# Peptides against a protein of PDB entry 3OGK, part 78

Target 1, 307 residues: chain A of PDB entry 3OGK
Amino acid sequence: ATPDRLSRRFPNLRSLKLKGKPRAAMFNLIPENWGGYVTPWVTEISNNLRQLKSVHFRRMIVSDLDLDRLAKARADDLETLKLDKCSGFTTDGLLSIVTHCRKIKTLLMEESSFSEKDGKWLHELAQHNTSLEVLNFYMTEFAKISPKDLETIARNCRSLVSVKVGDFEILELVGFFKAAANLEEFCGGSLNEDIGMPEKYMNLVFPRKLCRLGLSYMGPNEMPILFPFAAQIRKLDLLYALLETEDHCTLIQKCPNLEVLETRNVIGDRGLEVLAQYCKQLKRLRIERGADEQGMEDEEGLVSQRG

## One batch from the design tools (peptide; made by RFdiffusion4, then SolubleMPNN)

Design b1_p15_6_s2 (from b1_p15_6, 8 letters changed)
Fold by OpenDDE base, seed 1:
Structure b1_p15_6_s2 (fold): chain B 307 residues (1-307), chain A 15 residues (1-15)
Amino acid sequence: as target 1 above (307 residues)
Amino acid sequence: RLSNLELREKRNEAL
């Protein structure tokens, strides 16, 4: 579809999802003329799509100018912005969005590549937003944002139910978890093994409603922190966990209410057997090839056609 | 420990 055709056919459009062409190489090989720029769509939104409240760009090229135009055009009417696997913008573009769209409920930058200038966008969001329900910058690399701003967001946004972050040290998020009383989903962070302090994370207090979880770099030593509430876990993202086949089996046995599992082939046929045995409510299973394939000498860590 | 970047790259290659 073209932008002009969209506005003519659907002048009262409230939700728009645009997908760029599938890329064999995600961000490294953007063809010059693949039609992945959002600019013509943002122009059309600004001029003709005055009821648009939800925008989802997937695998698109998005500039700061595009974000600024979108922000100013939709302002507080924009409830959802998803920059899903997008590229071409900086944190200045994000700052424009949160400055002008103060009632945004969903803000997603998952797997997007961008230039980070500062952490002002998250600070601005923390200072002015009370509507946020979903914040997702999972699998991104923000180095200049503050965990304190995330805590402020949790305190001020009482409807905050899902937060996915980059590589924050989990201990820096203690204040966030205490403030996020209604949080149901958390993904990301960074668990750092400390040989000298094996119980480093054992005193972590998670939100009481937490049932969808993916802790990055969670190994077998950190895994026990989930055991007190494993029975309430409905979704696990283990794509970035450091669990072997046996660790998967141990955790899965403790999650009888698991509905969604995302993991790597390290789960193996054995892990799949355990999953079938203990997780009778499973609705969705995603198994991806992980970087650990090269290191697993053990045949048990591979999913076969039997699994 | 494998980095998130390495894991992500592997994931992206598989998709």
Scores: peptide ipSAE 0.029, ipTM 0.688, DockQ to the pose 0.427
Fold by OpenDDE base, seed 2:
Structure b1_p15_6_s2 (fold): chain B 307 residues (1-307), chain A 15 residues (1-15)
Amino acid sequence: as target 1 above (307 residues)
Amino acid sequence: RLSNLELREKRNEAL
């Protein structure tokens, strides 16, 4: 499809999702004649799609100029922007979006590749937005953003229900969790094992409505922090947890209302048996081949045809 | 700039 054909056929379009093609190589190696650039679409949005409030780009090349044009064209009418596995932009482009789109409800950059210049975009979002419901920069590397800005967002955005972040030290997010009273979903962070202080995280207080969770680098020593509210957990992301088969069994037994589980082969046939026994509400199961396959000669860490 | 693949690999190396 071409941008001009879309606007002629659907002049009142409110939601647009564009998908690029997956490549093994860097997105910058895509030929110029390939439809992987959002530029012609942003031009069409700016000129002819004046009711568009939701934009989702997946695996596309997005420049700062594209983001700036989109931001200025849609302004406070833009409710949703998802840069899903995109590349080609910097944090200047993000700054333009949050500066001009002050009523944005969903902002996603999950697994996008970008150049980080500063943390101003998150600070600007914290200072001026009160509408945010979903913030997702999961599987990204921001080194210049502040956890204090995340706390400010939680305080100011009363409808904030889902937050996914990169590798923040989880203890730096204590203020965020206290402020995020309506938060239902949290993914990311970083749990750092301290042999000299095994109870480092035992005093963490999570939002009372939290039911979808994925803590990065959570090991068996940290896992007990979930036990007080394990019965209310509906979704677990264990892809980046440091749990073995028996740890999976222990946690799963405590989550009878689990609906979605994402994990690695380490769950094993034993973990799947426990899952079937205790999680009668399960709707979706995702099992990935983790890096563990190269090192685990142990049969227990493999899912067979039995499971 | 890290690719999406490089980011995933970096996380997998930490596991």
Scores: peptide ipSAE 0.021, ipTM 0.668, DockQ to the pose 0.137
Fold by OpenDDE base, seed 3:
Structure b1_p15_6_s2 (fold): chain B 307 residues (1-307), chain A 15 residues (1-15)
Amino acid sequence: as target 1 above (307 residues)
Amino acid sequence: RLSNLELREKRNEAL
């Protein structure tokens, strides 16, 4: 489909999702600049798709100029922007979006690559947005954003239900969790093992409605922090957890209401058996193959064709 | 995406 054909056929389009690069691009078989620029689409949105409130770009090249044009064209009518595995922009582009789209409800840049200039974009959200429901910069690397701004967002955005972040130290998010009273989903952060203070995370207080969770680098020593509310967990992202097969079994047994599990092949056939036994409400299972052949200490960390 | 080894290494680097 071409932008022109789309606008002519559907002038009242409210939601648009574009996919650029095939997965094969991850193997360097396709140049990164091949066929994936959002520019012609942003032009079409600006000129002809005046009812568009939701935009999802997946694996596309997005410039700061593209974001600026989109932001100014849609302004407060833009409710959703998802930059899913996109590249080519800087935090200046994000700043433009949050400056002009003050009623944005969903902002996603998960797995996007960008140049970080400053943390102003998150600060701007904190200062002016009260509509945010979903904030997702999962699997990104921000070094210049403040956890205090995230806390402010939680305090001001009463409909905030899902937040996914990069490598924030979880202890720096205590204020955020306290403020995010309606938060249902949290992913990311960083759990850091401290031999001198093994209980440093045991007093973490999570939002009462939290039921979808993925803590990065969670090991067996940190896993018990979930046990008090494990029965209410409906989704677990264990892709970046440091859990072995037996740890998976332990956690899964405590999550009888689990509906979605994302994990690696380390779960093993044993973990799948336990999952089938204890998680009768499971709707979706995603198992990613890790390159775990080298250094697998867990003999059971393989999913066979029988599983 | 990340092997167990890579995850462990990343965790250790973050310490």
Scores: peptide ipSAE 0.026, ipTM 0.704, DockQ to the pose 0.078
Fold by OpenDDE base, seed 5:
Structure b1_p15_6_s2 (fold): chain B 307 residues (1-307), chain A 15 residues (1-15)
Amino acid sequence: as target 1 above (307 residues)
Amino acid sequence: RLSNLELREKRNEAL
């Protein structure tokens, strides 16, 4: 489909999702003239799709100019922007979005690659937005943004229910968790082992409604922080957890209401047996191959056809 | 700028 055909057929379009090249074609391999650029679509949105409130770009090339044009064209009418596995923009583009789209409810840039100039975009969002429901920059690397701005967002956005972040030290997010009273989902952060302080994270207080969780680098020493509310957990992302098979069994047994599990092959047949025994409400299971599988000769860490 | 591949590799190395 071409942008012009879309607008002619659906002038009152509210939601648009565009998909670029498949994963096999990494952004570095995208020809300059490939249809993976959002530019022609942004032009069409700006001119002809005046009711569009939700935009989802997946694996597209997005420039700062594209974001600026989109931001100015849709302004406070833009409720959702998802830059899903996109590239080509900088934090200046994000700044334009949050500056002009002050009523944005969903902002996603999960697994996007970008040039980070500063943390102004998150600061601007914190200063002016009160509508945010979903913030997701999972699997990104921001070094110049402030956890304090995230806390401010949580205080100001009463409807904030889902937040996914990059590699923030979890202890820097204590203020955020305290402020995010309605938060149901959290993914990301960084749990860092401290041999000198094994209980470093034991005093973490999570939002009361938290039921979807994925803590990066969570090991068996940190896992007990989940036990007080494990019964209310409905979704676990363990893809980036540092749990062995037995650790999986321990955690799964404590999560009888688990509906979605994402993990690595380290769960093993044993973990799957425990999952089947204790998690009767399970709806979705995702098992990925991890780097740890290449080194573990232990049969327990592998999922077979028997599991 | 880290590519998505580099980011994933970095995560995998940490595991």
Scores: peptide ipSAE 0.021, ipTM 0.665, DockQ to the pose 0.143

Design b1_p15_6_s3 (from b1_p15_6, 10 letters changed)
Fold by OpenDDE base, seed 1:
Structure b1_p15_6_s3 (fold): chain B 307 residues (1-307), chain A 15 residues (1-15)
Amino acid sequence: as target 1 above (307 residues)
Amino acid sequence: RLSNLELERRRREAL
């Protein structure tokens, strides 16, 4: 598909999803000629797709100039922007988006690679947005953003239902969780084991409606924080949890309403048996091969054809 | 892949 052909055929297009060329390599290994630049599409959006409210770029190269042009062209009509596994931009581009698109409902940068200049984009979003429903910068490396801004967003955006973040210390998100009364989904954060204070997370108060969850680096010592509401969990992301096979079994048996599980091969055949036994509502199972599993000689930590 | 590396790092630190 070409941009010009798209606009001619569908001048009233409201939602656009573009995928760059498939690649298995890291972003730094993208060939110059891979043809994944959004620039011609942004030009077409700006000129000819005046009803476009949802944009999803997947595995594309996006510059700050592209984001600025998109932001100014769509302004408050832009409801959804997903930069899914994109690269080439900085936080200045994000700042432009949130500055001009004040009614954005979904903002996603999941697994995108970017240059971080500052945390102004999140601050601007916190100061001016009341429409946000989904915020997702899962699997990103923001170091200059403030958890206080996330709390402000939760306070001001009453329709906020899904938030996925990078490596925020979970204890820094206490204020956020208290403010996010309607939050149904949370992924990310960082749980840090403390031998001197093993119970440091036990007093965490999660949003009452939370049912889709993925806490990064959650180990068996932290896992019990989920037990009070495990029965209401419908989606569980354990891809970045530090759980062994037995820990998986322990958690899964406490989640009888689980519909979606994402985990690593460490679940093993035993974990899959437990899953089949206790999770009768399971709709989707994703098992990824963890890089760390190659070194674990534990036979139980592998999924075979039996599982 | 970077996330997997971080996972491995955290596992090593937790041991």
Scores: peptide ipSAE 0.024, ipTM 0.687, DockQ to the pose 0.117; fails the geometry check
Fold by OpenDDE base, seed 4:
Structure b1_p15_6_s3 (fold): chain B 307 residues (1-307), chain A 15 residues (1-15)
Amino acid sequence: as target 1 above (307 residues)
Amino acid sequence: RLSNLELERRRREAL
């Protein structure tokens, strides 16, 4: 469909989701005129879709100019922006969004590729937004943003329920977790093993309502930090955890209310058996190949056709 | 340790 056809057919559209080409096609084979650029759509949104509150771009090319135009056109009417696996923008574009869309509730840039100029966008969001419910820059590389701004967001946004971040040291997020009283979902961070201080994370206090969790680089030594609230966990993202088959079995057994599990092949048939035994409320299971598992021909860590 | 992005990239390449 063309942007013009959409606006003519649905002038009162409130939510738009656009999907571009798969990422593999984005780097080497983008014809100049492929439907992967958001520019024509942003133009249409700006001119004709004046009731649009939610925008989701998936695998699209998004420029700073596109973001700036979108931001100014929708301003405080924009409630949701999802840049899902997008590319082509910088943090200046993000700054424009958070500057002009001060009532944004959902901001997602998960798996997007961008040029990072500074951390001003997160600072601006922290200083002026009180409406944020979902913040997601999971699997992104931000090096210039501050954990303190994330803490400020948590303090100011009382409806904040889901936060997914990149590789923040988890101990730098202590203030964030204390402030985020209504947080239900957290993914990302970085757990760093310290042989000299194996208990450095044991005093980590999580939000009381936390039930969807994915801690990056969580190993068996850190896993016990979940045990006090494992019974309330409904979703686990273990894709970037450093758990072996037995560790999976241990954790799964402690999560009887688990509804969603995302993990790697390392769970094995044994882990799946334990999952079936203890997690009777399971609704969704995702098992992916781990990059680290290509070298570990451990027969026990493979999900077979039997599992 | 690899970043989440690096891990994801490698996973995609392995698929």
Scores: peptide ipSAE 0.022, ipTM 0.673, DockQ to the pose 0.584; fails the geometry check
Fold by OpenDDE base, seed 5:
Structure b1_p15_6_s3 (fold): chain B 307 residues (1-307), chain A 15 residues (1-15)
Amino acid sequence: as target 1 above (307 residues)
Amino acid sequence: RLSNLELERRRREAL
């Protein structure tokens, strides 16, 4: 479809989702510069889609100019922006969005590739937003944003229910978790093993309603931090956990209410058997081939035809 | 995507 055809057919459109690059781009099978530009769509949104409150760009090229135009055109009417696996922008574009769209409820940039200039966008969001419900920059690389701004967001946004972040040290998020009283979902962070301090993370206090979780780099030494609330866990993302087959079995046995599991082949046939035995409410299972399993010769770490 | 690849690399190196 073309932008002009869309606006003519649906002048009162409130939600738009666009998809650009094919999945094959994930494996560098096509040039990185291949993909749909959002520019013509942003122009159409600005001119003709005046009721649009939700925008989702998936695998598209987005410039700072595109974001600035979108921000100014929709302003406080924009409730949802998802830059899902997009590229071409910098943190200046994000700054424009949060500066002009002060009533935004959902901001996502999961797996997007961008140039980081500073952390001003998150600071601006923290200073002015009280409406945020979902913040997601999972699997991104921010080095200049402050955990303190995330804490401020949690304090000011009482409807904040889902937060996914990059590689923040989990201990720097203690203040965030304390402030995020209504948080139901958390993904990301970084658990860094310290041989000299095996109990480094044992005193972490998670939000009481937390039931969807994915901690990056969680190993068997850190896994026990979940045990006090494992019975309330409904979704686990273990794609970036450092758990072996037996560790999966241990954790799964403690999560009888698990509905969604995302993990790697390391779960093995044994882990799948345990999953079937203990997780009777399971609705969705995603198993990916991990980079760490490429060298595994042992069947214990592989899902076979038995599983 | 680049971030995903980096996370996969870090995971591999940590194991």
Scores: peptide ipSAE 0.021, ipTM 0.663, DockQ to the pose 0.172
Fold by OpenDDE base, seed 3:
Structure b1_p15_6_s3 (fold): chain B 307 residues (1-307), chain A 15 residues (1-15)
Amino acid sequence: as target 1 above (307 residues)
Amino acid sequence: RLSNLELERRRREAL
């Protein structure tokens, strides 16, 4: 489909999702410059798609100029921007979005690759936005953003229900969790084992409505922090948890209301049996093959066709 | 699919 054909056919389009490069591009089989530029679409949005409030770019090349044009064209009418596995922009582009789109409700840049110049975009968002519902920069690397700005966002955005972050130390997010009273979903962060302080994370207080969770690098020593509210957990992302098969079994048994599980092959057939036994409300199961499992020849960490 | 985060996870597991 071409941008011009889309606008002619659907002049009142409110939501647009574009997919660029296929997954095969991850294997360097497709030249980096082969298609996938959002520029012609941003031009069409600016000129002809005046009712568009939701934009989702997946695996596309997005420049700061594209983001700036989009931001200025849609301004406060833009409610959703998802830069899903995109590349080509810097934090200046993000700054333009949050500066001009002050009523944005969903901002996603999950798995996007970008150049980080500063943390101003998150600061600007914290200072001016009160509408944010979903913030997602999961599986990104930000070193210059402040957890204090995230806390400010939580305090000011009363409808904030889902936040996914990169490698923030979880203890730096204590203020955020306290402020995010309506938060239902949290993913990311960093749990760091401290041999000298085995109870380092035991005093973490999570938002009362939290039911979708994925803590990065959560090991068996940290897992007990979930036990007080495990019965209310509906979604678990264990893709980046440091849990073995037995740890999975332990946690799953405590989550009888689990609806969605995402994990690695380490769950094994045993974990799947436990899942079937205890999680009767399960709707979706995603099992990824962990690249680290190449060394574990042990039968316990493999999902067979029986599972 | 090997993400940077997955690579970091694997490094931590190796320690």
Scores: peptide ipSAE 0.022, ipTM 0.656, DockQ to the pose 0.108; fails the geometry check

Design b1_p15_6_s4 (from b1_p15_6, 9 letters changed)
Fold by OpenDDE base, seed 3:
Structure b1_p15_6_s4 (fold): chain B 307 residues (1-307), chain A 15 residues (1-15)
Amino acid sequence: as target 1 above (307 residues)
Amino acid sequence: KLSRLELEEKRRERL
């Protein structure tokens, strides 16, 4: 499909999702006309798609200029922007988006690669946005953003229900969790084992409605922090948890209302058996093959092809 | 048992 054909056929389009080619295909000279750039689409959005409120770019090349044009063209009409596994922009582009699109409800840049100039974009978002429902910069590396701005967002955005972040120390997010009264989903952060303070996370207070979780680097020592509300957990992302097969079994048994599980093959056949036994509401299971196989001394962590 | 380092590397390989 071409941008011009899209606008002619659907002048009242409200949502657009574009998918580029996998990044592995980008290693060679990307021809300018390869369709991996959002530029022609942003031009079309700006000129002809005046009702567009939701934009999702997946594996596209996005420049700061593209973001600036999009921001100015849609302004407060833009409710959703998802930069999913995109590249080519800096935090200046993000700043433009949050500056001009003050009523944005969903901002996602999960797994995007960008140059970080400063943390101003998050600060601007914190100062002016009250509409945000979903903020997702999971699997990104921000070194210049402030947890205080995240807390401010939580205080100001009453409808904030989902937040996914990079490698923030979880203890730095205590204020955020206290402020995010309606938060249902949290992913990311960093749990850091401290031999001198094994219980440093035990006093964490999570939002009361939290039911979708993915804490990075959660080990068996930290896992008990979930037990008080494990029965209300509906989605669990264990892809980056430091849990063994037995730990999976322990946690799964405590989550009878689990609907979605994402984990590695370390769950093993035993973990799958436990899952089938205790999680009768399970709707989706993702098992990623990982490097766990190299460290397995025994067959307990292997998922067999048993249907 | 995957180490934290191995998980971090795996995470980076996806990016």
Scores: peptide ipSAE 0.317, ipTM 0.895, DockQ to the pose 0.184; fails the geometry check
Fold by OpenDDE base, seed 2:
Structure b1_p15_6_s4 (fold): chain B 307 residues (1-307), chain A 15 residues (1-15)
Amino acid sequence: as target 1 above (307 residues)
Amino acid sequence: KLSRLELEEKRRERL
């Protein structure tokens, strides 16, 4: 579909989702007239889609100019922006979005690639937004943003229910977790094992409503921090956990209300048996083939067709 | 057992 045809057919459109080509194609010298740039769509949104509240770009090329135009055109009417696996922008573009769209509820940059100039965009969001419900920059590389701004967002945004972040040291997020009283979902962070202090994270206090969780680099020493609330966990992302088959069995047994599990092949047939035995509410299972297989001399951690 | 480094590399390859 062309942008002009969309506006003519649906002038009152409230939600738009565009999918570009796979990332491998985005790095090739592609002519400007290819459908991978959001520019013609942003132009159409600005001119003709005046009721649009939700925008989702997936695998698109997005420039700072595109974000600035979108921000100014939609302003406080924009409730949702998802830059899903996008590229071509900098943190200046994000700053424009949060500056002009002060009532945004969902902001996502998951798996997007960008140039980081500063952390001002998150600071601006923290200073002015009170509407945020979902913040997601999972699998991104922000080095200049502050955990303190995340804490401020949690304090000011009473409807904040889902936060996914990059590689923050989890101990730097203690203030955030205390402030985020209504948080239901958290993914990301970084657990850094200290052989000399195995209980480094045992005093972490999570939000009381937390039920969807994915802690990066969680090993068996850190896993016990989940046990006090394991019965309320409905979703686990273990894709980047450092758990072996037996660790999976231990954790799964403690999560009888688990509905969604994402993990690697390391769960093994034994882990799947335990899952079937204890998790009767399971709705979705994702098993990703990991590099675990190249190092596995033993049958442990392999999911067979029998499992 | 996958090391942290291996997981970090996998994560970067996805980006």
Scores: peptide ipSAE 0.298, ipTM 0.888, DockQ to the pose 0.185; fails the geometry check
Fold by OpenDDE base, seed 4:
Structure b1_p15_6_s4 (fold): chain B 307 residues (1-307), chain A 15 residues (1-15)
Amino acid sequence: as target 1 above (307 residues)
Amino acid sequence: KLSRLELEEKRRERL
């Protein structure tokens, strides 16, 4: 569909989701006319889709100018912006969004590629937003943002329920977790094993309502931090956990209310058996093939076609 | 056991 056809057919459209081509196609000289640029859509949104409050771009090319135009056109009417696996923008574009869209509830940049100029966008969001419910920059490489701004967001946004971040040291997020009283979902961070301080993370206090979790680089030494609330966990993302098959079994046994599990093939047939035994409410299971196959000398870590 | 480095590499391959 063309942007103009959409606005003519649905002038009162409130939600728009656009999908570009798979990233594999981006490595080949994609012709400019392939429809991967959001520019014509942003123009149409600005001119003709005056009730649009939710925008989701997936695998699109998004420029700072596109974001600036969108921000100014929708302003406080924009409730949701998802830049899902997008590219072409910088943090200046994000700054424009948070500056002009002060009532934004969902801001997502998950797996997007961008040029990072500074951390001002997160600071601006922290200083002016009180409406945020979902913040997601999971699988991104922000190095110039401050965990203190994240804490400020948690203090100011009482409806904040889901936060997914990049590689923040988890200990830097202690203040954030304390402030985020209504947080139900957290993904990302970085757990860094310290042989000299095995109890480094044991005193972490998580939000009381936390039930969807994915801690990056969580190993068996850190895993016990989940045990006090494991019974309330409904979703686990273990894709980037440093857990072996036995560790999976240990954790799964403690999560009887688990509904969603995402993990690698390291879970093995044994882990799947334990999952079936203890997690009767499981609705979704995602198993990704990991580099685990190359390093596993032992046959036990392979999910057989029979599992 | 996958090392942190291997997981970081896997993450970069997805980006």
Scores: peptide ipSAE 0.308, ipTM 0.891, DockQ to the pose 0.188
Fold by OpenDDE base, seed 5:
Structure b1_p15_6_s4 (fold): chain B 307 residues (1-307), chain A 15 residues (1-15)
Amino acid sequence: as target 1 above (307 residues)
Amino acid sequence: KLSRLELEEKRRERL
């Protein structure tokens, strides 16, 4: 579909989702006219789609100029922006979005690749937004943003229910978790083992409504921090956890209300048996084949074709 | 056992 055809047929469009080509194609021979640039769509949005409140770009090239144009065109009418696996922009583009779209409810840049100039975009968001419900920069590499700004967002945005972040040290997010009283979902962070301080995370207090969780690099030593609220966990992302088969079994047994599990093949047939036994409300299971196959000497960690 | 380093590499490859 072309942008012009869309606006002519649907002038009152409120939500737009565009999907570009698979990432394997993005690094190589992408012709300029492959349809992966958002520019023509942003132009059309700016001129003709005046009721558009939700924009989702997936696997597209997005420039700072595109973001600036979109921000100025939609301003406070923009409620949702998702830059899903996009590339081509910098944090200046994000700054423009949060500066002009002060009532944005959902801001996502999960798995996007960008140039980080500064942390001003998150600071600006923290200073001026009170509407945010979903913030997701999971699987991104921000080094210049401040956990304090995330805490400020949590204090100011009372409807904040889902936050996914990059590799923040979890202990730096203590203030955020205390402020995020209505948070239901958290993914990301970084759990860093300290042999000299094995209990450094045991005093971590999570939001009371937290039920969807994915902590990066969580090992068996950190796993017990979930036990006090394991019964309320409905979604668990273990894709980047450092758990073995037995650890999976231990955790799963404590999560009887689990609806969604994402993990690696390390769960094994044994873990799947335990899952079937204890998690009767399971709706979705994702098992990713990972590098665990190279290190698993024991058959117990392999999901067999029989399962 | 996957090390943290291996998971980080896998994560980077996915990105």
Scores: peptide ipSAE 0.305, ipTM 0.891, DockQ to the pose 0.188; fails the geometry check

